Peptides against a protein of PDB entry 7BDX. Designs and how they scored, part 173

Target 1, 212 residues: chain A of PDB entry 7BDX
Amino acid sequence: EMGAAACTLLWGVSSSEEVVKAILGGDKALKFFSITGQTMESFVKSLDGDVQELDSDESQFVFALAGIVTNVAAIACGREFLVNSSRVLLDTILQLLGDLKPGQCTKLKVLMLMSLYNVSINLKGLKYISESPGFIPLLWWLLSDPDAEVCLHVLRLVQSVVLEPEVFSKSASEFRSSLPLQRILAMSKSRNPRLQTAAQELLEDLRTLEHN

## One batch from the design tools (peptide; made by RFdiffusion4, then SolubleMPNN)

Design b2_p19_5_s1 (from b2_p19_5, 9 letters changed)
Fold by OpenDDE base, seed 5:
Order: C-alpha cells, then sequence, then structure tokens
Structure b2_p19_5_s1 (fold): chain B 212 residues (1-212), chain C 212 residues (1-212), chain A 19 residues (1-19)
C-alpha cells in the first residue's frame, strides 16, 4: 500500500520537466531505474493467466512505475538518460511487451508503449529500440491485441519508425514482407476515432514510401 | 527495495515548494499521509530492542517518509494541510517520539522532530502540537537522549513554544515546574557548537521570561 | 518543454506526459 501511494505521487509530480530533471540530477536515479524493470518483470511473472486485478496495490504500483518511465522519456534529458544509462530497462519493456498475450495487461501495455514512443522521439532512442532483436515481429504481435488503445500506441510507434528514413531503410525489407496490411486496414475502419485516424495516417505514409 | 527507491526520489523532489503544492493539489495526498503514520508506527513496532539497521530498505523507506512530511511542513500550504487534514499523522509522530527510548532510532527521531518544528512555524500548528496530551513531559523525555542532533531539535521545538506568548502562557506553570534546567545547562557547555548555541539561546530566552 | 531531435524535424510527433 505505502509503496504504491509513494510511487503514485512520484508519477504525478514527474509530469513536470523540472521534477524529471531533479530526479535525474540526483544520485538515486540509476538505482531507481535499475530496479524498475525488475519490479515490472516480477509483476508480469506473478500474473496467473490473462486475469489482472486492475485495482490491486501491486497493479497501481507497477502502473505508476510505467508512468514515471513515460514522463522521464517525455523530456530530452530523460531520453538521453534512458538510452545511455538505462538500456536494460528498455530491453525489459520490449521483453515484457513480447511476454504479454493479446488482451493481457492492457493498461500496462499502453503505458509501456507510450514510454517507447517517447524514447523514439530521439533518433538515438528510435535506433536503439528498432535495432532490438525481434522488434518488427513484436510490433505485429502487439497489433493483434483486441484493445484499441494498445493498437493505437503500436501504430504510433510504427509510424515513428516509418517516418525516419535512416531507421526504416535498415528494416524496410522485413517490414514490407511481414506487414499485417489487412489488420491495419481493418483498424482504419474502426469505430474508435483515434485508432481510425492513426491507421489512416500510417497507410498514407506507407503509400508515399511505395511511390518513392 | 522498489518502494524505498520511489519514496527516496519523492523525498528528494519534495524539497521544492512547487512539488509540495503539486502533491497537495492532487487527490492522492490524503491517502498518502493517512497511511504514512501507520507505516512509521509499524516500523517502530517491528524494532527489536534498541538496534536499528540503518541501511535496511525498511529504514530507508521510513526515513524518506519522515523526510517527505518534513518537506511538506516546510511550506505554508503544507502546514495548513497537516493541521487540517492529517492530524492523525501529527498525533502518530508525537506518539512514536514517546515510544522510542533515548538512543533508539536517532535518525528517525531527528526527522520527526524537524517535521514538528516545521509545523510549529505556524501558530495553529504550534497550538495543536503543544496542546497534545503529555507534550511537555515528551520534550523532557526526548531531551534525555544522548544524541546531540536529537537534543538540538528538541531545544529548537522548546524555543518555538517559549517564544510564543499565547502558547507558552497556557503551559508556563507545568513548563517551569518540570524544566530540566541542569540538562539544558550541560548542553550549553557541549562540544557540539550547534547544540551549544541552541541551549545558550534558549537559556537567554528563559531568563528574559523570568524578568518579565 | 525541451525540443527533441525528431520534434525539431517532425512537428507531427508529440511527446506525452502522464498524470
Amino acid sequence: as target 1 above (212 residues)
Amino acid sequence: as target 1 above (212 residues)
Amino acid sequence: MEASERLEEEQRLRNERLP
């Protein structure tokens, strides 16, 4: 209970850039982010099947951790910190996204995907995550999720890759050969307006790349 | 481990007034401070004898909690919050300071005393803590501690009471009848310069009150 | 907010903060 409450408060205040800088400027940041991934991994390993108690203290705690990572990654110095000093955490997030089944731990997936998207705002961050083993298959695995928010944030991350020529060129062959086009087309017809728009924009970007 | 790390980060960033305001402006502050006292009490109850493992995760966690309370109390809106919405926490701090023996849990005592001193900066806060049952005996109990930092912060709190006529007048009889004058005089001769100065200043304030 | 390398080039992309 108390850990979850403290972590939730830290999540809330980490929405400030100055707070992120204060966190990273201290000597405790490395320890915090070194054990964050381990805690998230332990939580995922503790899940029995596809059922998650969303309102549990453990869930709230891990959600807050994922939120803190996202808020750190939202800031330039935070991205530099993560890609230089917390690569293991990024690797853990990618691993956990692969370990979770479609429909499982939806809220955590969304938060982790948002953090990866924020990391991808920097070219260095985008390169790092996109060069991870199995990254493209992971995107398609995640895109099979029934949840619209999961799919939305996957599409945003895919778009981040597609729009960066230096990154996309390296993986373009694998990307084109494995692209779940019918799934993305189905999303472009979604009743969820955010998912619909993201899928439409990605399809437009892909069409532009085929003509170039 | 993770809870301690999160709480330590929250403690660090709570040194900012804007962060304190952000904490208190949210809907999570009440819950956090409602369970903070319980956590501190549980920790104190878990102590076997006078031995504390200062470097344990549990110790670090509770130190961070006490630090957060202190930082909140350092700000005007934080004092108002504590005295209006977290009185049980203040009562718990007073209780725990009474439960701990001289020489036991020195670091925690110092942090809790610093928080009470900060609360005492407001007349409302000073009134609240000084009107607590057994407050004056508690001060003398704490002043018997062998630790110079504990004694220093007790003297500062005593000075806060003595310098407020509306508060001091209500307890002046009990204060004068129970005052450990010889102990304070001994502190005025301490090799610790901070303790020495605090004791000397308090003795000067007391002399002034006897002549008025 | 500090600008990122990609946000300087790709104004369509936005960073996200969570409460």
Scores: peptide ipSAE 0.016, ipTM 0.794, DockQ to the pose 0.049
Fold by OpenDDE base, seed 1:
Structure b2_p19_5_s1 (fold): chain B 212 residues (1-212), chain C 212 residues (1-212), chain A 19 residues (1-19)
Amino acid sequence: as target 1 above (212 residues)
Amino acid sequence: as target 1 above (212 residues)
Amino acid sequence: MEASERLEEEQRLRNERLP
């Protein structure tokens, strides 16, 4: 209980750029983010057993950890820190997104995807995550999720890849050959306006790339 | 381990006034400070058994919690919050200071005493803690500690009481009758310059009060 | 909106302003 409360407060205050700078300016940051990855991994591995209640202290704790990572990645110096000094955590997030089943831990998936999107704002970060083995298959696996919010954040991450020519050119063949076009077209008709817009924009971007 | 790391980071960033305001502006503050008191109490009760290593994750966690309370109390709105909405925590701190043996958990004692001193900057806070049952005996109990830093922070708290006429007048008889004058005189000869100065200043303040 | 969502949107807007 106390750990979850502390992490939740830390998550809340990490919405400030100055707080993120303070976290990273200390000698404790590396250890914290190392343990974060391990803790998240342990949580996900435990889900294959007991129906962990979504409202458990453990779930709240892991959500807060993922939220902190997301808020750090939202800041330029935070992205630099993650891509240079916490690559193991990024690898762990990618792995966990693959390990989670469709519909499993939706809130955690959203937070992890948001963190990856924020990292992708940095070209070095985008290069790193997009060069991760199995990244393209992972994106399509995640688009199979029934949750509209998960799919939205996957589409946003796909857009980040597509809109960066240097990154897209390296995987263009694999991307085009495996693209779940029918799924994206279905999303462009979603009642969720954010998902609908994201899918439409991506389809427009893809059409532009086919003609160039 | 993860809880201790999170609390340590939260402690570090709580040195900022804006972070304290952010903590208190959220709907999570009351729960956090309630659980803080319980966690600290549980820790102190566990010490009567096993020699808990001072460097344990549990010790670090509790130190960080006490540090957060201290940093909150260092801010005007934080003092107001503690005195109005977290009185149980203040009562717990007073109780724990009484439950700890001389020389036991020196670092925790210092942090707790610093929090009480910060609270005493607010007249309402000073009134509240000084009206706590057994407060005067508690001060003298704490002055029996062999640690110079503990004694320093006790003397600072005593000064806060003595220098506030409205507060001092209510307990002046008990204060004068139980004053460990010889102990304070011994501290005025300490090799610790901060302790020496604090003891000398207090002796001067007390002499002034005897002649008025 | 959670604190993380708001900050992400602000950063996206900043990136769109970078030439």
Scores: peptide ipSAE 0.015, ipTM 0.790, DockQ to the pose 0.045; fails the geometry check
Fold by OpenDDE base, seed 3:
Structure b2_p19_5_s1 (fold): chain B 212 residues (1-212), chain C 212 residues (1-212), chain A 19 residues (1-19)
Amino acid sequence: as target 1 above (212 residues)
Amino acid sequence: as target 1 above (212 residues)
Amino acid sequence: MEASERLEEEQRLRNERLP
């Protein structure tokens, strides 16, 4: 219980840029983010059979960790840190997103996707994650999720790739050949306004790229 | 390990007033500090037989908790919060200081004493802790510690009491009758300059009170 | 640091920091 409470507070205060800078300015940052990845991985591995109550201390702890990563990635220096010093954590997040089944651990998926999206604001970060083995199949796997919020954040991440010619050109062939167009079209008709908008914008961006 | 790492980071960032305000501004503050006391108590109870490695994850975790309390108490709004909303935690700290033997858990004692000292900056806080049952005997018990840093912070806390007439007058009889004068005199001759100074100042303050 | 970031996109697309 105490670990979850402490980590939840750390998550809350990490919403401040100054706090992120303070975290990163310390000598404990590297160790913290290393163990973060391991902890998240251990949690996901524990899900293979036991219906962990989503409200368990362990779940809350992992949510807080993912939230901290998201907040760190929301700051320029935080992105730089993650991309330069915590690549293993990024790899872990990508792996965990692949390991989780559609509909499983929605909140964690959203937080991890938000963190990756924030990392993608940095071109170096976008390059790193997009060049990860199986990245494109992973995106489509994640778009199969029944949860609108998961799908929304996947679409945003896809958009980050599409909007960067230097990145998109490297994977354009695979991207086009495997694009779940019907799924994205269905999302553009979603009753969820955020999902609808994101899907529409992505479809527009994709059409623009076909004409260029 | 992860809990200790997270809590250590929270301790580090709590050195900022803004972070303290953020912690206290959330809905989790009350719960956090409630569990903090329980966690610290559980740790001290575990010491009755097992030489816990001072560098254990558990020890580091508890040190971080005590550090957070200290940093919270260093801020005016934090003191107000502790005195109004977390009295149980203050009671726990006082109890734990009594339960720890001389020479035992020096670092934790120092942190707890620092937190109490910070609380004592607020007159309401000083009143609360000084009116705790057995407070004066506790001070003398703590002054028996062989560690100069422990003794230093005890002397500082004693000074907070002595410098506040409204508080000191209530316990003056007990204070004078039980004062370990020879011990304080010995400290005034310490090779530790901080301890020496604190003891000298306290002796001067005490002499001033005898003439008034 | 800033030279490696998509500054215009960052301003528009940055996720909110979560409490």
Scores: peptide ipSAE 0.017, ipTM 0.797, DockQ to the pose 0.037; fails the geometry check
Fold by OpenDDE base, seed 2:
Structure b2_p19_5_s1 (fold): chain B 212 residues (1-212), chain C 212 residues (1-212), chain A 19 residues (1-19)
Amino acid sequence: as target 1 above (212 residues)
Amino acid sequence: as target 1 above (212 residues)
Amino acid sequence: MEASERLEEEQRLRNERLP
């Protein structure tokens, strides 16, 4: 209980850029983010089938951890830290996104996807995550999720790849050959306006790339 | 491990006034400080005799909690919060200071005394803690500690009482009748310069009050 | 700030920080 409460407060205050800088400027950041990955992994491994208690202290703790990572990745120095000093954490997030089944642990998926999207704003970060083994199949696996918010954040991450020629060119053949176009087209007709817009924009970006 | 790491980071960033305001401006502050007291109490109750592992995750966690309370009490709005919304936490700190034996858990005592001293800067806070049952005997109990830092912070808290006429007048008879004058005189001759100075200043303040 | 950052996207993300 207390750990979850403390971590939740830390998540809240990490919305400040100055707090993120303070976290990273300390001597404890490296250890913290190393243990963060381990804690998140332990949580996912502890899940009994598809059942998750969203209101548990354990869930809240892991959500707060994922939120902290997202807030760190929201600023330049935070992205540099994650990409240079905490690559194992990024690997863990990618792994966990692959380990979770469609519809399983939706909120955690969203938080992790948001963190990866933020990392993708840094070209070095985008290169790192996009060159991770199985990254393209992982995106499609995640797009099969029944949750609109999960799909939305996957589309945003896909867009980040598509809009970066230096990254997209490295995987263009795999990307084009495996693109779940029918799924994205279906999302462009979603009743969820955010998902609809994201899918439409991605389709437009992809069309622009085909004409070049 | 992760909880202690998160709490330690929260302690570090709470050195900022803006972070303290952010903590208190949230909807989770009340619960956090309620559980803080319970956690600190559970730790003290879990101690086997006088033995404490200073380097344990549990100890680090409790130190961080006490540090957070101290940092919150270091600013006006934090003092107002503690005195208005977390009085039970202040009661718990007073209780724990009484429960710990001389020489036991010295670092925690120092942190708790620093928090109470900070609270005492607010007249309402000083009134609250000084009117707590057994407060005067508690001060003398704490002054019997062999640790110079514990004694120093007790003297500072005693000085806070002595320098406030509105508070001192309420307990002046008890205070004068039970004052461990010989102990304070001994401290005024300490080789520890901070303790020596604090004891000398307190003796001067007391002499000034006797002549009025 | 590195030339490799998407500045406009970064500004957007700063506004999208999780509470």
Scores: peptide ipSAE 0.015, ipTM 0.794, DockQ to the pose 0.040

Design b2_p19_5_s2 (from b2_p19_5, 9 letters changed)
Fold by OpenDDE base, seed 2:
Structure b2_p19_5_s2 (fold): chain B 212 residues (1-212), chain C 212 residues (1-212), chain A 19 residues (1-19)
Amino acid sequence: as target 1 above (212 residues)
Amino acid sequence: as target 1 above (212 residues)
Amino acid sequence: MEKAEELAEEQKLRNERLP
C-alpha cells in the first residue's frame, strides 16, 4: 500500500521536467533505476502462477515504476541517462516485453513500450534498442497482442526504426522477411482511429522505402 | 528496498514548492497522508521488541515519509492541507513522539518535530498542536532526550508557543508550573551552539513574559 | 538530423496518465 502510494506520487510529479532533473541530479538515481528493473522483473516472474489482480498494490507499484521510467525518457537528459547509465534497465524492459504473453499485463506493456519509444527519440537510444538481440522478433510478438494500445505503441516503435535510414538499413533484410504485413493491413482497417492511423502511416512509410 | 528508494526520491523532490503543490493538487494526497500516519505508527509499534537497525529499508522508508510531511508543512498550502485535511496525521505524530523513549529513533523524532514546527508557523496550526491533550507534558518528555538535535527542535516548538500570546495564555499556568527550568538552563550552557542559542533565546522570552 | 529530433520531441509521450 504505502510503497505504491509513494511511487504513484513520484510518478505523477515526474511528469515535470524539473522533477526529472532533480531525480537524476541526485546520487540515488543509479540505485533507484537499478532496483526498478529488478522489481519489474520480479513482478513479471511472479505472474506465471497466480492471477495477479491488476488492481493489487504490487501491480500499482510496478505501473508507477514503469511510468517513472517513461517520464524520465520523455526528457532529453533522461534519455541520455538511461542510454548511458541504465542500459540494464532497458535490457530488462525488452526482456519483460518478450516474457509477457499476448493479453498479459497490458498496462505494463503499454508503459514499457512508451518508455522505449521515448528512448528511441534519440538516435543513440534508437540504435541501442534496435540493435538488441531479438528486437525484430519481439516487435512481431508484441504485435500479436489483442490489445489495440499495445499494438499502437509497437507500430510507433516500428515507425521510429523505419524513419531512420541508418538504423533501418542494419535490419532491413530481417525486417522485410519477417514483416507481418497481413496483421498491419488488418490494423489499418481497425475501428480504433489511433491504431488505424499508425498502421496506415507505417504502411505508407514502408511503401516509400520499397521504391527507393 | 524499492519502496524506500521511491519514497526517498519523493522526499528529495518534495523540497520544491511546485512538487508539494503537485502532490496536494492530486486526488491521491488524502490517501497518501492517511497511510503515512499508519505506516509511521506501525514502525514505532514494531520497535518495542527488536533492535531495529536505523539503516534498515524500513527505517529509511519511514524517515522519508516523515521528511515528506516536513516538506509539505514547509509550504503555506501544505500547512493548510495538514491542519484542515490531515489532522489525524498530526495527532499520530504527537502520539509517536510520546511513545518513543529518550534516545530512541532520534532521526525520526527530529523529522517529526520539524514537521510540527513547520505546522506551528501558522496560527491555526500552532493552536491545533498546542491544544492537543498532553502537549506540554510531551514537550518536557522530549526535552529529557539526550540528543541535542531533539532538544533543539523541542525548544523551537516551545518558543513558537511562548511567542504567541493568544496560544501561551491558554497554557501559561500549566507551562509555568511544569517548566523544566534547570534542564533549559543546562542547555543554555551546552557546547552545541545551536542548542545553546535556542535555550538562551527561550529563557529571554520567558523572562520577558514574567515581567508583563 | 536536428529536425527529426525536434519532430520526435513533439511526439514525446508524456505519461500524464496517473492510473
Scores: peptide ipSAE 0.023, ipTM 0.800, DockQ to the pose 0.035
Fold by OpenDDE base, seed 3:
Structure b2_p19_5_s2 (fold): chain B 212 residues (1-212), chain C 212 residues (1-212), chain A 19 residues (1-19)
Amino acid sequence: as target 1 above (212 residues)
Amino acid sequence: as target 1 above (212 residues)
Amino acid sequence: MEKAEELAEEQKLRNERLP
């Protein structure tokens, strides 16, 4: 109980840039984020075959960890830290997103995807994520999720790749060959306005790239 | 491991007034501080007969909790919160300070005493602490500690009482009858300059009150 | 580079979603 409460408080206050700077300016940041990845991985491994008790202390703890990573990644210095000093954590997030089944741990997926999106804000982060082995297949795997919010954040991450020519050019062949176009088209007709808009924008961006 | 790391980070960032405000402005503050007292109490109860592994995750966790309370109490709104909404936590701290033996858990004692000192900065907090049953005997019990830093913080807390006439008048009879004068005089000759100064100042304050 | 970072900064997902 107490660990989850403490981590939840840390998550809440990490919405502040000053708090993120304070976390990163300390000598404990490296250790914390190293253990974070391990903790998240252990949690996901324990889910095999069990109904996720969403309200469990363990779940809350992991959500808070993912939230902290997300908030850190929302800040420029935080992105720099993650990409320079916590690559193993990013690798873990990518792995866990692949290991989770469609519909499994939706809230955690959303947080992890948000963190990756935030990392993608800088070119170095985007390059690192997009050059990860199996990244393109992972995007499509995630896009098969029944949850609209998961799909929304996948589309946003895809858009980050598509809008960066240096990154997209390296992946363009694989991207085009495996693009789940019908799925994205279906999302562009979603009743969820956020998902609908994101899918439409991505389709527009993709059409623009086909004409260039 | 992860819980201790998270709580340690929260402790570190709680040195900021803005972070304290953020903690207290959330709906989770009450729950967090309620669990904090329980966690600290459980830790102290588990120490019965065991050599405290000072470097254990459990110890680090409790130190971080005590540190958070200290930092919260350092801020005006934090003191107000503790005195208005977390009295049970203050009661727990007072109890734990009594339950710990001289020389036992020195670092934790220091943090708890620092928190009480910070609470004593406002009159309402000082009144609440000083009106707690057995407060005067507790001060003398704590002043028997072999650790100079523990004794220093006891003297500071005693000074807070002595310097507030409304508070001191209520306790004056008990205080004078049980005052460990020889112990304080010995501290005024300490090789520790901080302890020496605090003891000298307190002796001066006490002499001033005898002449009024 | 800078404009993409600025636009992406506006799209920063701060997840204050306390459970």
Scores: peptide ipSAE 0.022, ipTM 0.799, DockQ to the pose 0.051
Fold by OpenDDE base, seed 4:
Structure b2_p19_5_s2 (fold): chain B 212 residues (1-212), chain C 212 residues (1-212), chain A 19 residues (1-19)
Amino acid sequence: as target 1 above (212 residues)
Amino acid sequence: as target 1 above (212 residues)
Amino acid sequence: MEKAEELAEEQKLRNERLP
C-alpha cells in the first residue's frame, strides 16, 4: 500500500517538467528506472496465474510507474535520458507489450504505448524503438487489441514511424508486406472519433508515401 | 526496493514548494499521510527484535517518508494541511519520538524533529503539538540523546515554544519545574558550534522570560 | 531540439491519471 501511494504521488507530480528535471538531476534516476522495468516485468509475469484484481495495490503501483515513465518521456531531457541510460527499460516495455494478450491489462498497455510514443518524438528515440527486434510485428499484434485506446496509441506510434523517412525507409519493405490495411480501414470507420481520425490520418500519410 | 526508490525520489522533489502544493492538491494526500504514519510506526515497532540494518530498504523508505513530511511542513499550506487533516500523523511522530531510546534511530529522529519544528512555525501547529499529552517530558527525554543533531532540533523546538507567549504561558509551570537546566548549560559549552549557539540563544530567551 | 521534436511538442502525451 505505502509504496503504491508514494509512487502514485510521484506520478502525479511528474506531470511537471521541473519535477522530471529534478528526478533526472538526481543520482538515483538510473536505479529507479532499472527497478521500474523489473517491477513491471514481475507484475506481467504474475498475470498468468491468479486473477490479480485490477484494483490491487500492485496494479496501482505498476500503473504509477508506467505513468512516471510516460511523463519523463514527454520531456526532451527525459527522452534523452531514457534512450541513453535506460535502454533496458525501453526493451522491457516493448517485451511486455508483446507478452500481453489482446484485451489483457489494457490500462497498463495504454500507458506503456504512451511512453513509447513520447520516446518516438525525437529521432534518436524513434530509431531505437523502431530498430528493436520484432517491432513491426509487435505493432500489428497490438493493433489487434479490442480496446480503442490501445489501438489509438498504436496508430500514433505507427504514424511516428511513417512520418520519419530515415526510419521508415529501413523498414518500408517489411511494413508494406505485413500492414494490416483492412484493420486500419476498419478503424477509420470507428465510432470512436479519436480512433477514426488517427486511422484516417495514417491512411493519408501512407498514401502520400506510395506516391513519392 | 522499488517502493523505497520511488519514495526517495518523491522526497527529493518535495523540496520544491510547487511539488508540495501538487501533493496536497491531489485527492490522495490524506491517504498517503495516513499510511505514512502507520508505516513509520510499524518500522519503529520492528526495532525491538532483529537488528534492522540501518542501511535496509525499509530504513531508507521510512527516512524518505519522514523527509517528505518535513518538506511538506516547511510550506505554509503544508503546515495547514498537517494540522487540519493529518493530526494522527503528528501524534504518531510524537509517539515514535517517545518510543525511541536515546541514541536509537538518530537519523529518523532528526527528520521527525525537523518536521515538528516546521509545524511549530505557525501558531496553530505549535499549539497542537505543545498541547499533546506528555509534550514537555518528551522534549526532555529527547534532550538526553547523545547525538548533537537530535539535541539541536530539540532545542529549536523548545525555542519555538518559549518564543510564543500564548503557548508558553499554558505550560510555563511544568516547563520551569522540569527544565533540564544543567543539560542545556552543558550544551551551551558544546564543541558543536550549532548546538552551542542554539543552547546559548535558548538560555537567553529563558532569562528574558524570567525578567518579564 | 530536433525540428521533428519541436513540431511534435504539442502532440506529446502527459498522463498523471489512469486512462
Scores: peptide ipSAE 0.026, ipTM 0.807, DockQ to the pose 0.039
Fold by OpenDDE base, seed 1:
Structure b2_p19_5_s2 (fold): chain B 212 residues (1-212), chain C 212 residues (1-212), chain A 19 residues (1-19)
Amino acid sequence: as target 1 above (212 residues)
Amino acid sequence: as target 1 above (212 residues)
Amino acid sequence: MEKAEELAEEQKLRNERLP
């Protein structure tokens, strides 16, 4: 209980750039983000048996941790820190997104995808995550999720890859050969306006790249 | 481990007024400070059997909690919040200071005394804590501590009471009848310059009040 | 590069509240 409350407050205040700078300027940042990855991994590994109630103290704690990572990645110095000094955490997030089944831990999945999207704003971050083993298959695995918010954040991450020529060129062959085009087309007809727009924009971006 | 790390970061960032405002402006502040009191109480109750290592995760967690309370009380809106909405926490701090033996949990005792001193800057806060049952006996109990930092922070709290006529007048009879004058005189000869100065200033303030 | 990063920075996601 107390840990979840403290972590939730830390998440809330991490929306401020000055708070992110204060967290990262201290001598405790490395340890904190190392333990964050371990804690998130332990939580995901515990799910194979227990339908953990989404409202449990443990779930709230892990959501707050993922939220902190997202807010840190929303700031330029935070992205630099994650990409340079907390690569293990990024590797863990990618791994956990692969370990979670479609429909499992939607809220956590969304927060982790938001963190990866924010990391992708940094070209070095985008290169790092896109060069991760199995990254493209992971995107399509995540796009099989029944949740519209998960799919939205996957499409945004895909768009970050597609719009960066230096990154897209390295994976263009694999991307084109494995693209779940029918799934993206179905999303462009979604009743969710955000998902619909994101899917339509991505389809337009992809068409532009096929004609070049 | 993770809880202590998160709480320690929250403590560090709470040194900023804007962070204190953000903590208090949220809907989670009341719950957080309620659980804080309970957690600190549980820790102190656990000490009767185990020489908890000062460097344990649990000890660090409780120190960080007490540090957050201190930093909140250092800000005007934080004092107002504590005095108006978290009185149970103040009552708990007073109780725990009474429960701890001389020489026990010095670091925690110092942080709690610092929080009470900061609360005493607010006249409403000073009135609230000084009107607590057994407050004056508690001050003398704490002044029996062998630790110079504990004694220093007790003397500062005593000075806050003595220098406020509206508060001191209510307890002047009890204060004068129970004052450990010989103990304060001994502290005015301390090798610790901060303790020495605080004891000398308090003795001068007390002499001024006896002649009036 | 700068314009894409600036546009991406404007689209950055902050999450202050539990979803």
Scores: peptide ipSAE 0.023, ipTM 0.800, DockQ to the pose 0.050; fails the geometry check

